Peptides against a protein of PDB entry 2FGR. Designs and how they scored, part 128

Target 1, 331 residues: chain A of PDB entry 2FGR
Amino acid sequence: SSVTLFGIVDTNVAYVNKDAAGDSRYGLGTSGASTSRLGLRGTEDLGGGLKAGFWLEGEIFGDDGNASGFNFKRRSTVSLSGNFGEVRLGRDLVPTSQKLTSYDLFSATGIGPFMGFRNWAAGQGADDNGIRANNLISYYTPNFGGFNAGFGYAFDEKQTIGTADSVGRYIGGYVAYDNGPLSASLGLAQQKTAVGGLATDRDEITLGASYNFGVAKLSGLLQQTKFKRDIGGDIKTNSYMLGASAPVGGVGEVKLQYALYDQKAIDSKAHQITLGYVHNLSKRTALYGNLAFLKNKDASTLGLQAKGVYAGGVQAGESQTGVQVGIRHAF

## One batch from the design tools (peptide; made by RFdiffusion4, then SolubleMPNN)

Design b2_p16_7_s2 (from b2_p16_7, 11 letters changed)
Fold by OpenDDE base, seed 1:
Structure b2_p16_7_s2 (fold): chain B 331 residues (1-331), chain A 16 residues (1-16)
Amino acid sequence: as target 1 above (331 residues)
Amino acid sequence: DELQAVLELLQELLNR
């Protein structure tokens, strides 16, 4: 058996020019290039090609020293793996988010990421962003000539919110083709939740693709989320992303990503453009900078996620500029 | 229908 302690401490100085009051916010933020984390993981060879595994991972907040505590809400799994693939038991990324966020060039963190994996409808479930689930069983296939898949089911355990039952039930999965420079995936998911104390289905469909040209990588996402409500109609968002990255001088990476969030329930769009740079000082330490522009139209109130500084919305139709400059250290 | 949702999304992307 093996046990590995691992982590990332990522802390930045962040600025946004506008909050919900129209005022600037600035300070020390976290997780601008990678989510800060502390984890334990290990494996046991059981013989015959079978392995047991565990993974415990929590988020680190370097700005306040985890003043609100520490937990393993990022991942808390036990697994069996072998020639059949991997079965996981416990809280984790749901299969759809695990695969489809891999096309986000900003690693689903900081002010630059694709924000499509969101609670678009004031869903009352804790994981209504479609990223993780409690009580999760997941299965991941091996890669068969490029083809691979993942499936997941999360038990609701008869959890209720208002009149809604089955809250927290997840069913979903993806199919993918991963071969050399090409990756492409289709993900489907449904979660049972509540909006306004009433039963609501969060349906999600996501397409992702990337191609690595060596000198540059292109990546794209297409996503639709629907909060299907029995009363009040569906809350639908179509999200689009296109990004490019390129290595710089063997020690750096530049990234440019555009996203569009078409919020159908309010007939309003938001446009996000982010420029990022990572400079590797070593294999474990990097400096980074992100510059993001978010343009809300009409009734859109989206804000950039400057974690630790300001992650709230802005006034309807307002634009926001964000900057992060930080250090990432991995161990 | 998931396929219909994909097709609608692709159409919206092409028409943007």
Scores: peptide ipSAE 0.016, ipTM 0.487, DockQ to the pose 0.012
Fold by OpenDDE base, seed 2:
Structure b2_p16_7_s2 (fold): chain B 331 residues (1-331), chain A 16 residues (1-16)
Amino acid sequence: as target 1 above (331 residues)
Amino acid sequence: DELQAVLELLQELLNR
C-alpha cells in the first residue's frame, strides 16, 4: 500500500494592538504561513490508468495540543482518478475555494490573507465562509492545453435551521486557464444557509489571475459575495485583492498584498495591507514574519485572524495592526 | 433550482 503520513506544524508569536475592547492581545498562535495539519493519504493503481485514492486531513493547533480535539474536517475524501480527471467523495475544499484561494499570496492563512471567503452575514451554516462542504461530490478535469475546470455538489441531507430546510447544499464550479507563467480563473457558487433562522442563499462569484515574471509574481482577486435574504435585504460584499511576491537571495520570499472589502449592507469599507517574509532554512523548515494593517471605515469591525491569539473584531471604524513571527515545519 | 442559481450568477456577471 502507498500510505503517506504528512503534515505541517506552524506556530508563531502573534500580536494585535486592538481587540473588541481596544486592548492589545499577544501570545502563541498557529498557522501563520501555512495551516498546521496532520494527514494520511494514499493511492492504489487499479490498472488501465485508473487509480483509487484516499485523503484524511485535520487541523493541528500547536499552541494547545488540539485541546478541542482532532478531526478530519480539512479533508476526508475517497477518489477515483484517470484520464477523465478526478472524482472525489467526502468533505473537502469546495472547487471554487480550492482554485480561487490559490491566488492568495498568503495561502489563505494567518493575518495576511485575502478574507473575502467569509461569512459576511452571520450565516448559521457551519461552512458559510464558502471554503469547504460536507457531503460533497467534486469533479476535476484534466488540464487540456492550459484549460481546466472543477465542479461540486454538496447534499443538504434535509439539514434544518429555523425555517430553512436545505442548509449546507452547495453547487459551484470554476473554469481556469493555467499555462506557464499565467493563471486565470472564474468561480461561481451558491450555498444554502440560514440567517436569523430564515432561508438564505450565499451567492459567490470570484475572478482570479496571476502572472509570474520570474523576478516577481503578481496576483489578483475580484469577488462578490451576496447573502440573499427574503427579509431584511441582501448582504453584499465586494472584495478586491492585489499582491506581489519576489524571491530574495534564493532562500527567501517577500510578499506584499492589499485587499479592499466593500461591505454594501453597512456602506462601509475595510482596507488591509500585509507585508510578509519567508526564510527557508531547508526544504521543510522556514522562519516567517507577517506585518498586517487593517483599516476599518465607518461601521466596519473586521479583525485580523491571529489564530490562537485573537481572531475577533474591533470597534467600528477602528484600525488594527498585527504581527506574526513563527516557524513552519513540514513532514 | 441550483443550476438556475448558478446561471443567475453568470448572468449577473455578464450584465455588469
Scores: peptide ipSAE 0.007, ipTM 0.398, DockQ to the pose 0.013
Fold by OpenDDE base, seed 4:
Structure b2_p16_7_s2 (fold): chain B 331 residues (1-331), chain A 16 residues (1-16)
Amino acid sequence: as target 1 above (331 residues)
Amino acid sequence: DELQAVLELLQELLNR
């Protein structure tokens, strides 16, 4: 058996030029290049090609020393793995987010990431962003000549909100092809939630692809999220992402990513453009900088996620500029 | 239909 302590401390100086009042915010933020984390993991060989595993991982907030506490809400799984793949029990990334966020060149964190995995409808469920679930059983196949899949089910445990039952139930999965420079995936998910105390289905479809040309990588996402409400009609968002990354001088990586969020329920679009650079000082330590522009149109109020500084919305139709400059250290 | 949703998304992307 083995037990490994691991983590990332990622802390930055961040700035956004507008908050919900139109004022600038600046300070020390977290998780600009990678989510800061502390974890324990281990495996036991059970023989016959079977392994047991555990994984406990929580987020670190280096700006305040985890003043709100520490938990294993990032992942808290026990698993069995073998030639059949892996079965996981416990809170984790849902299979759809586990796979489809891998196409985000900004690692689903900071001011640059694809923001499609979001609670678009003021859903009252704890995980209405479609990223993680409690009470999750997941299965991941091996890779068969490039083909792979993942499936998950989360129990609602009869959780209710208002008149909504089955809150927190997730069902979803992906199919993928991962071979050499190519990755492509299709993900489907449904989560039961509530909006305004009424039953709501969060339906999600996501297509992702990437290709590594050696000199550069291209990555893309297409996503539709629908909050299907019994009353008031659907809240639909179509999200699009296209990104490119390239190695620079053997020690750096430059990233450029565009995203469009077409928020159908408010007939409003938001455009996000992010330029990022990572400079590796070692295998474990990097400096980074992110520059993001978010243009809201019409009734759109999206804000950049400068975690630890400002992650709220802006005024309708307002544009926001964000900067992060930081240090990432992995151990 | 999930395929229709993907096709609609692709069409919406291409028409921008």
Scores: peptide ipSAE 0.015, ipTM 0.473, DockQ to the pose 0.012
Fold by OpenDDE base, seed 5:
Structure b2_p16_7_s2 (fold): chain B 331 residues (1-331), chain A 16 residues (1-16)
Amino acid sequence: as target 1 above (331 residues)
Amino acid sequence: DELQAVLELLQELLNR
């Protein structure tokens, strides 16, 4: 058996020019290039090509030393793997988010990421962003000729919010083709939640693709999230992303990503443009800088996710500029 | 418009 301690500490100085009051916010933030984490993982060879595994991972907040506590809410799984693939039991990324967030060039963190995996509807469920689930069983196929898939089911355990039952039930999966420089995936998911104490289905469809040209990588996402409410009509968001990254001077990487969030329920769009640079000081340590512009139109109130400094919204129709400059260290 | 049509078609598959 093996046990590995691992982690990332990513801490930054962050600035946003507007909060909900129109005031600037600045300070020390976390997770600008990669989510800060502490984890334990290991495997046991059971013979015959069968392996057991465990994975325990929690988020680290380097700015406050985890003042609100530490937990393994990032992942807490036991697994069996072999020629058949991998079965996982426990809280994890749901299969759809695990695969489809991989096309985000900003690694689903900081002020630059694709924000489509969001609670768009004031959903009252704990994981209404569609990223993770409790009580999850997941299965991942091997890669066969480039084709691979993942499926998941999370038990609701009769959790209720208001009159809504089955809260936290997830069903979803993806199919993918991963071969050399090409990756393409389709993900489908439904999660049961509540909005205003009423039963709501969070339906999600995501298409992702990327191609690595060696000199540059292109990546794209197309997503629809729909909170289907019995009363008040559906809350639908169409999210689009296109990004490019390129190595610079053998030690750096530049990233540019655009996203559009078409918030149908409020007939309002938000545009996000992010420029990022990572400078590798070593295999484990990097400096980084992110510059993001978020343009809200009409009733849109989206804010950049400067975690540890300001992650709230802005006034309707206001634009926000964000900066993060930080250090990422992996161990 | 075309992309929305593709997403709507795929959403119909999700709704079945």
Scores: peptide ipSAE 0.010, ipTM 0.487, DockQ to the pose 0.012

Design b2_p16_7_s3 (from b2_p16_7, 9 letters changed)
Fold by OpenDDE base, seed 1:
Structure b2_p16_7_s3 (fold): chain B 331 residues (1-331), chain A 16 residues (1-16)
Amino acid sequence: as target 1 above (331 residues)
Amino acid sequence: SELEELLAYLEALLNR
């Protein structure tokens, strides 16, 4: 068997020009280019093409030294893999988020990422952003001439919130085509949750595609998230993303991404534009900068996710500007 | 829009 210790420490100076009171916030933030993490992983060859694996990974908060503790909430899986693909048991990214967040040029972190994978409805489930699940079984196929898929089921274990009795149940999966410069995927998921103590289904549909032209990469996402409530009507958001990235001088990468969040329940849109740059000082160390603009319309109150500084909303219809400048180190 | 129609179709598939 093998065991590998690995991690990323990503810490930045961050600024946002508005919080919920209209005041600026600034300080030391985390995870601006990649989520800071500490993990252990390993494999055992069982013979006959079968392997066992484990993966334990937790988030690192470099600004406070993990003052609230450390856990393996990012991933805590045991697996079997072979010619049939991979089966995983334990908390992980759900298959839909694992595949469809790969089209986000900002790696689902910092002030620039696609924010469609969100709790849009004050869902009371711990993972109502559709990113991870407890009690998860996942299966991933091999790649067959470009075609691949992933499926997952999470047990609710009769967890209740209010009158909801199936909280935390997940069922979902994706189909994809990954061949050379092209990637395209369709993901479908449903989670059982509660809103206001009442049973609610979180339905999610996501289309993603990217093409690598060598000199540049284009990437896009189309998503609908719908919290289906028995009382009070559905809370629906249509999210759109288009991004481009390009290598710069062999040592850097520039990224530009636009997203639109059409929040149907409040008839309000938010527009996000982010410019990012990463400069590789080595294979393991990079400097980075992100500049993001978030324009809320009407009743929209979305805020940029400057983790460690300010990740809350703004006043309805207000715009927010965010900056992150930081160091990423991988080991 | 064509996108809304596609999303509606996919939503119907999810609800099966």
Scores: peptide ipSAE 0.007, ipTM 0.470, DockQ to the pose 0.012
Fold by OpenDDE base, seed 2:
Structure b2_p16_7_s3 (fold): chain B 331 residues (1-331), chain A 16 residues (1-16)
Amino acid sequence: as target 1 above (331 residues)
Amino acid sequence: SELEELLAYLEALLNR
């Protein structure tokens, strides 16, 4: 068997001009360009084209040295792979998030990413953002002439919150076409959770597409998330994203991304625009800067996710500006 | 704007 130690340390100086009190926040933050991580992975060739694998990965918080501890909550899988594709057992990205976040030009990280994969309804489940699941079985097909798919099921194991008795159950998957410059995907998922101690279904549909023109890449996402509650009505959010990226001088990348979050339950929209730049000092080390603007309308209270500095909301209808400047190092 | 119209159309599709 082979075992590889790997990781990313991404640490930044971050600023947001407004918190929930209307005050500025600044300091040392984490994961502005890529999520900081430490992992172990390996494979064993079992012969006949069959391989076993393992993957253990946890988040690193460089600003505080993981003061809250270290775990393998990013991924903790054992797998079999071959001509049939890959089966994974254990906590991981759910298939829908694994595929559909790939269209986010900010890599689902920092102050600039698409924030649609969110707990929109104060869901009481640990993974009500639709990103990962415990007790997950996943299957990923090979790529057949561009066509590929992924499916997943997570067991609830009779986890209860209030009167909800199926919390953490996930079922979902995607179909995709990935060929040359084109990528397109459709993802569907349902997760069982609780809101206010009552059983709630988190339904998600996501469409993603990208095209690489060589000189620039365009990417887009369309998503609906619906928390279906038996009492109090549904909490629905429609999220939209459009982004462009371009290489700069062979050593850099510039990114511009817009997102709209239409929060139907509060009849309120939020607009996000982010400009990012990455400068590669080497294959492993980069400098980066992000500038994000978030405009909340009406009752919307969304905040930019300056992890390690401030990731809370703002007052209703307030705008927030965020900056991150940092170093990313991969090993 | 044309963008707002497109977004409204996409919203209408998602709400069906």
Scores: peptide ipSAE 0.009, ipTM 0.472, DockQ to the pose 0.011; fails the geometry check
Fold by OpenDDE base, seed 5:
Order: C-alpha cells, then structure tokens, then sequence
Structure b2_p16_7_s3 (fold): chain B 331 residues (1-331), chain A 16 residues (1-16)
C-alpha cells in the first residue's frame, strides 16, 4: 500500500476595478492558477488486478490560513478499480463536471475560468453549481480505443428545503472520446434543488472538445443550464467558451479564453475574455498572471471570481476588470 | 443559431 501527501499552495495579489458598489477591491487572494489544496491519497493492491483506493482533499486558503476551517469537501472517496474501471464512493466531482471542466484552459479556477458551472437561479442546494455532490456513487469506464464514460448518482437522503424534497439528488454522466491530440465529450446531468423553497430541477447539458496541435491547443465548451421551476418559469443560461493555449519558450504557457453567458431569464449577456500567462520556475513552482475583462450587458451582474479578494457581482450592465499575479507551488 | 438548435436538441434528450 502507498500513502501520498500532496498539495498546492497558490496565492496571488488580486485587483478588481469594481465591486457591487462600484469601488475597487484589491489584496491577497488564493487559487489564481490552480485551486490551493491539501490532500492524502493512496492505493492498495488487492491482487488479481483489483486495487483499493482512498482520496481525501480539502481547499487551502493561503491568505487567511483557513480561518473558516479545513474540510475534505473537494474529495473524500474510497474506491475499487481494476480492468472494469473504477467505482468511487463519497463526495467528489460529479462525473459531468470532472470531465467537462477539463476543457477549461484556466482549470476551473481564478478570474479566467469558464463560469458556466454556476448556480444561475439562487438555488438553495449546497452544490447547485453542478460541480460536486455529497453521497455520490460514481463509475468510470476504462478507455476503450479512445471511448470512455462516467456515471454518477448522489442520494438526496430525504433532504428538504421548504416544500422541495429530494434536494441534492444527482444523476448524470458523460460519454467521451479521448485519443491522442483529440478529446470530445458530452455530459448530461440533473440535480434536484430548491428555489424560493420550491422544488426545482437543475438540468445541465455540456459539450466539450479540444485538440492539441502541439504548437497550440484549442478548447471549447457549449453548455446549457436550466433551473426548471414549477412556478415562475425556467431560468436558462446558455454558456459558450472558446480558448487557446500555447507553450512559450519551453518554460511558459500563454492562454486566451473567451466566454459568453447568455442569461435567458433576464435577457442579458455577459462576455468574458481572459489572458493568462504561466511561467514555470520549476516542475513544482510557477509564477502566473491573469488579466480578465467581464462585460455585463443589460441586467447582467456577473463578477470575476477573485477568490479571497472579491467574488461578488457588480451593478447591472457594468464591466469589471480583474488582475491576478501570483505564485503556485505544488508538493 | 445552429448552436442554439443543437442545445435545444440536447435539452430535448435530457428532458426525456
């Protein structure tokens, strides 16, 4: 058996030019290039090609030393794996997010990521962003000539909010083709939640693809999220992303990503464009910089996610500029 | 748009 302690400490100086009051915010933030984390993982060979595994991972906040505490909410799984694939029990990324966020060139963190995996409807469930679930059983197939899939079910355990039952139930999965430079995936998910104390289904469809040309990588996402409410109509968002990355000078990587969030319920769009650069000082340590522009139209109030500094919205129709400059260290 | 049509098709699949 093996046990590995691992982690990332990613801390930055961040700035956004507008908050909800129209004022600038700046300070020390976290998780600009990668989510800061501490984890333990290990495997045991059970013989016959069967392995047991565990994974415990929590977020680290380097700016405040985890003043709000530490937990394993990133992942807390036990697993069995073999020629049949992998079965996981416990809180984890849901299969859809695990696969489809991999097309985000900003690693689903900082001010540059695709923000489609979001609670668009003031959902009252703990994981209404569609990223993780409690009480999750997941299965991942092996890769068969490029084809692979993942499926998950999370138990609601009769959790209620207002009159809504089955809160936290997740069902979802993806199919994918991963072969050499090409990756393509389709994910479907439904999560039970509540909005205004009323039962709501969070439906999600995501298509992702990427191609690595060696000199550059292109990546794209198409997503629809729909909070289906019994009363008040559906809250639908169509999210689009296109990104490119390229290695620079053997030690750097430049990234450019555009996203559009078409918020149908408020007939309002937001445009995000992010330029990022990572400079590898070593295999474990990097410097990085991100520059992001978020243009809200009409009633849109989206804000850049400068975690540890400001992650709230802005005034309707206002634009926000964000900067992060930081250090990432992996161990 | 073609993308909206694709998303609508996929939405219909999800709603089955």
Amino acid sequence: as target 1 above (331 residues)
Amino acid sequence: SELEELLAYLEALLNR
Scores: peptide ipSAE 0.007, ipTM 0.489, DockQ to the pose 0.012
Fold by OpenDDE base, seed 3:
Structure b2_p16_7_s3 (fold): chain B 331 residues (1-331), chain A 16 residues (1-16)
Amino acid sequence: as target 1 above (331 residues)
Amino acid sequence: SELEELLAYLEALLNR
């Protein structure tokens, strides 16, 4: 049996030029290049190609020293793995987010990521962003000639919000082809939630692809998220992303990513463009900078996620500029 | 939609 302590401390100075009042916000933020975390993991060889595993991981907030406490809400799994793949029990990334966020060149972190995995409808469930689930069973296949898949189911455990039952139930999965420079995936998921105390289904379809040309990588996402409400009609968002990354001088990486969020329920679009740079000082330590522009149209109120500084919305139709400059250290 | 039908079908399968 092995036990490994691991983590990342990522802290930055961040700035956004507008909050909900139209004022600038700045300060010390967290998780600009990678989510700051502390974790424990281990494996046990059971023989015959079978392994047991555990993984316990929580978020670190370096700006306030985890003033709100520490938990294992990032991942808390026990697993069995072998030639059949891996079965996981416990809170984790749902299979769809685990696979499809891999096409986000900003790794679902900081002010630059694809924001499609979101609670678009004021869903009252804790995980209505489609990223993680409680009470989750997941299965991941091996890679067979490039083909792989993942499936998950989360139990609702008869959780209720208002008149909504089955809250927190997740069903979803992906199929993928990962071979050399090419990756492509299709993900489907449904979560049961509530909006305004009424039962709501969060349906999600996501297509992702990337190709590594050696000198540069291209990546893309197409997503539809639909909150199906019994009253008031559906809240549908179509999200699109296109990104490119390239190594710089053997010690750095530059990233450029564009995203469009077409929010159908409010007939409003938001455009996001982010330029990022990571400079590796070592295998464990990097400097980084992100510059993001978010342009809201019409009734759109999206804000950049400058965690630890400002992650709220802006006034309808307002544009926001964000900057992060920070240090990432892995141990 | 075809997605909704597929998801409903998968849910029904898992709830059996």
Scores: peptide ipSAE 0.008, ipTM 0.454, DockQ to the pose 0.014

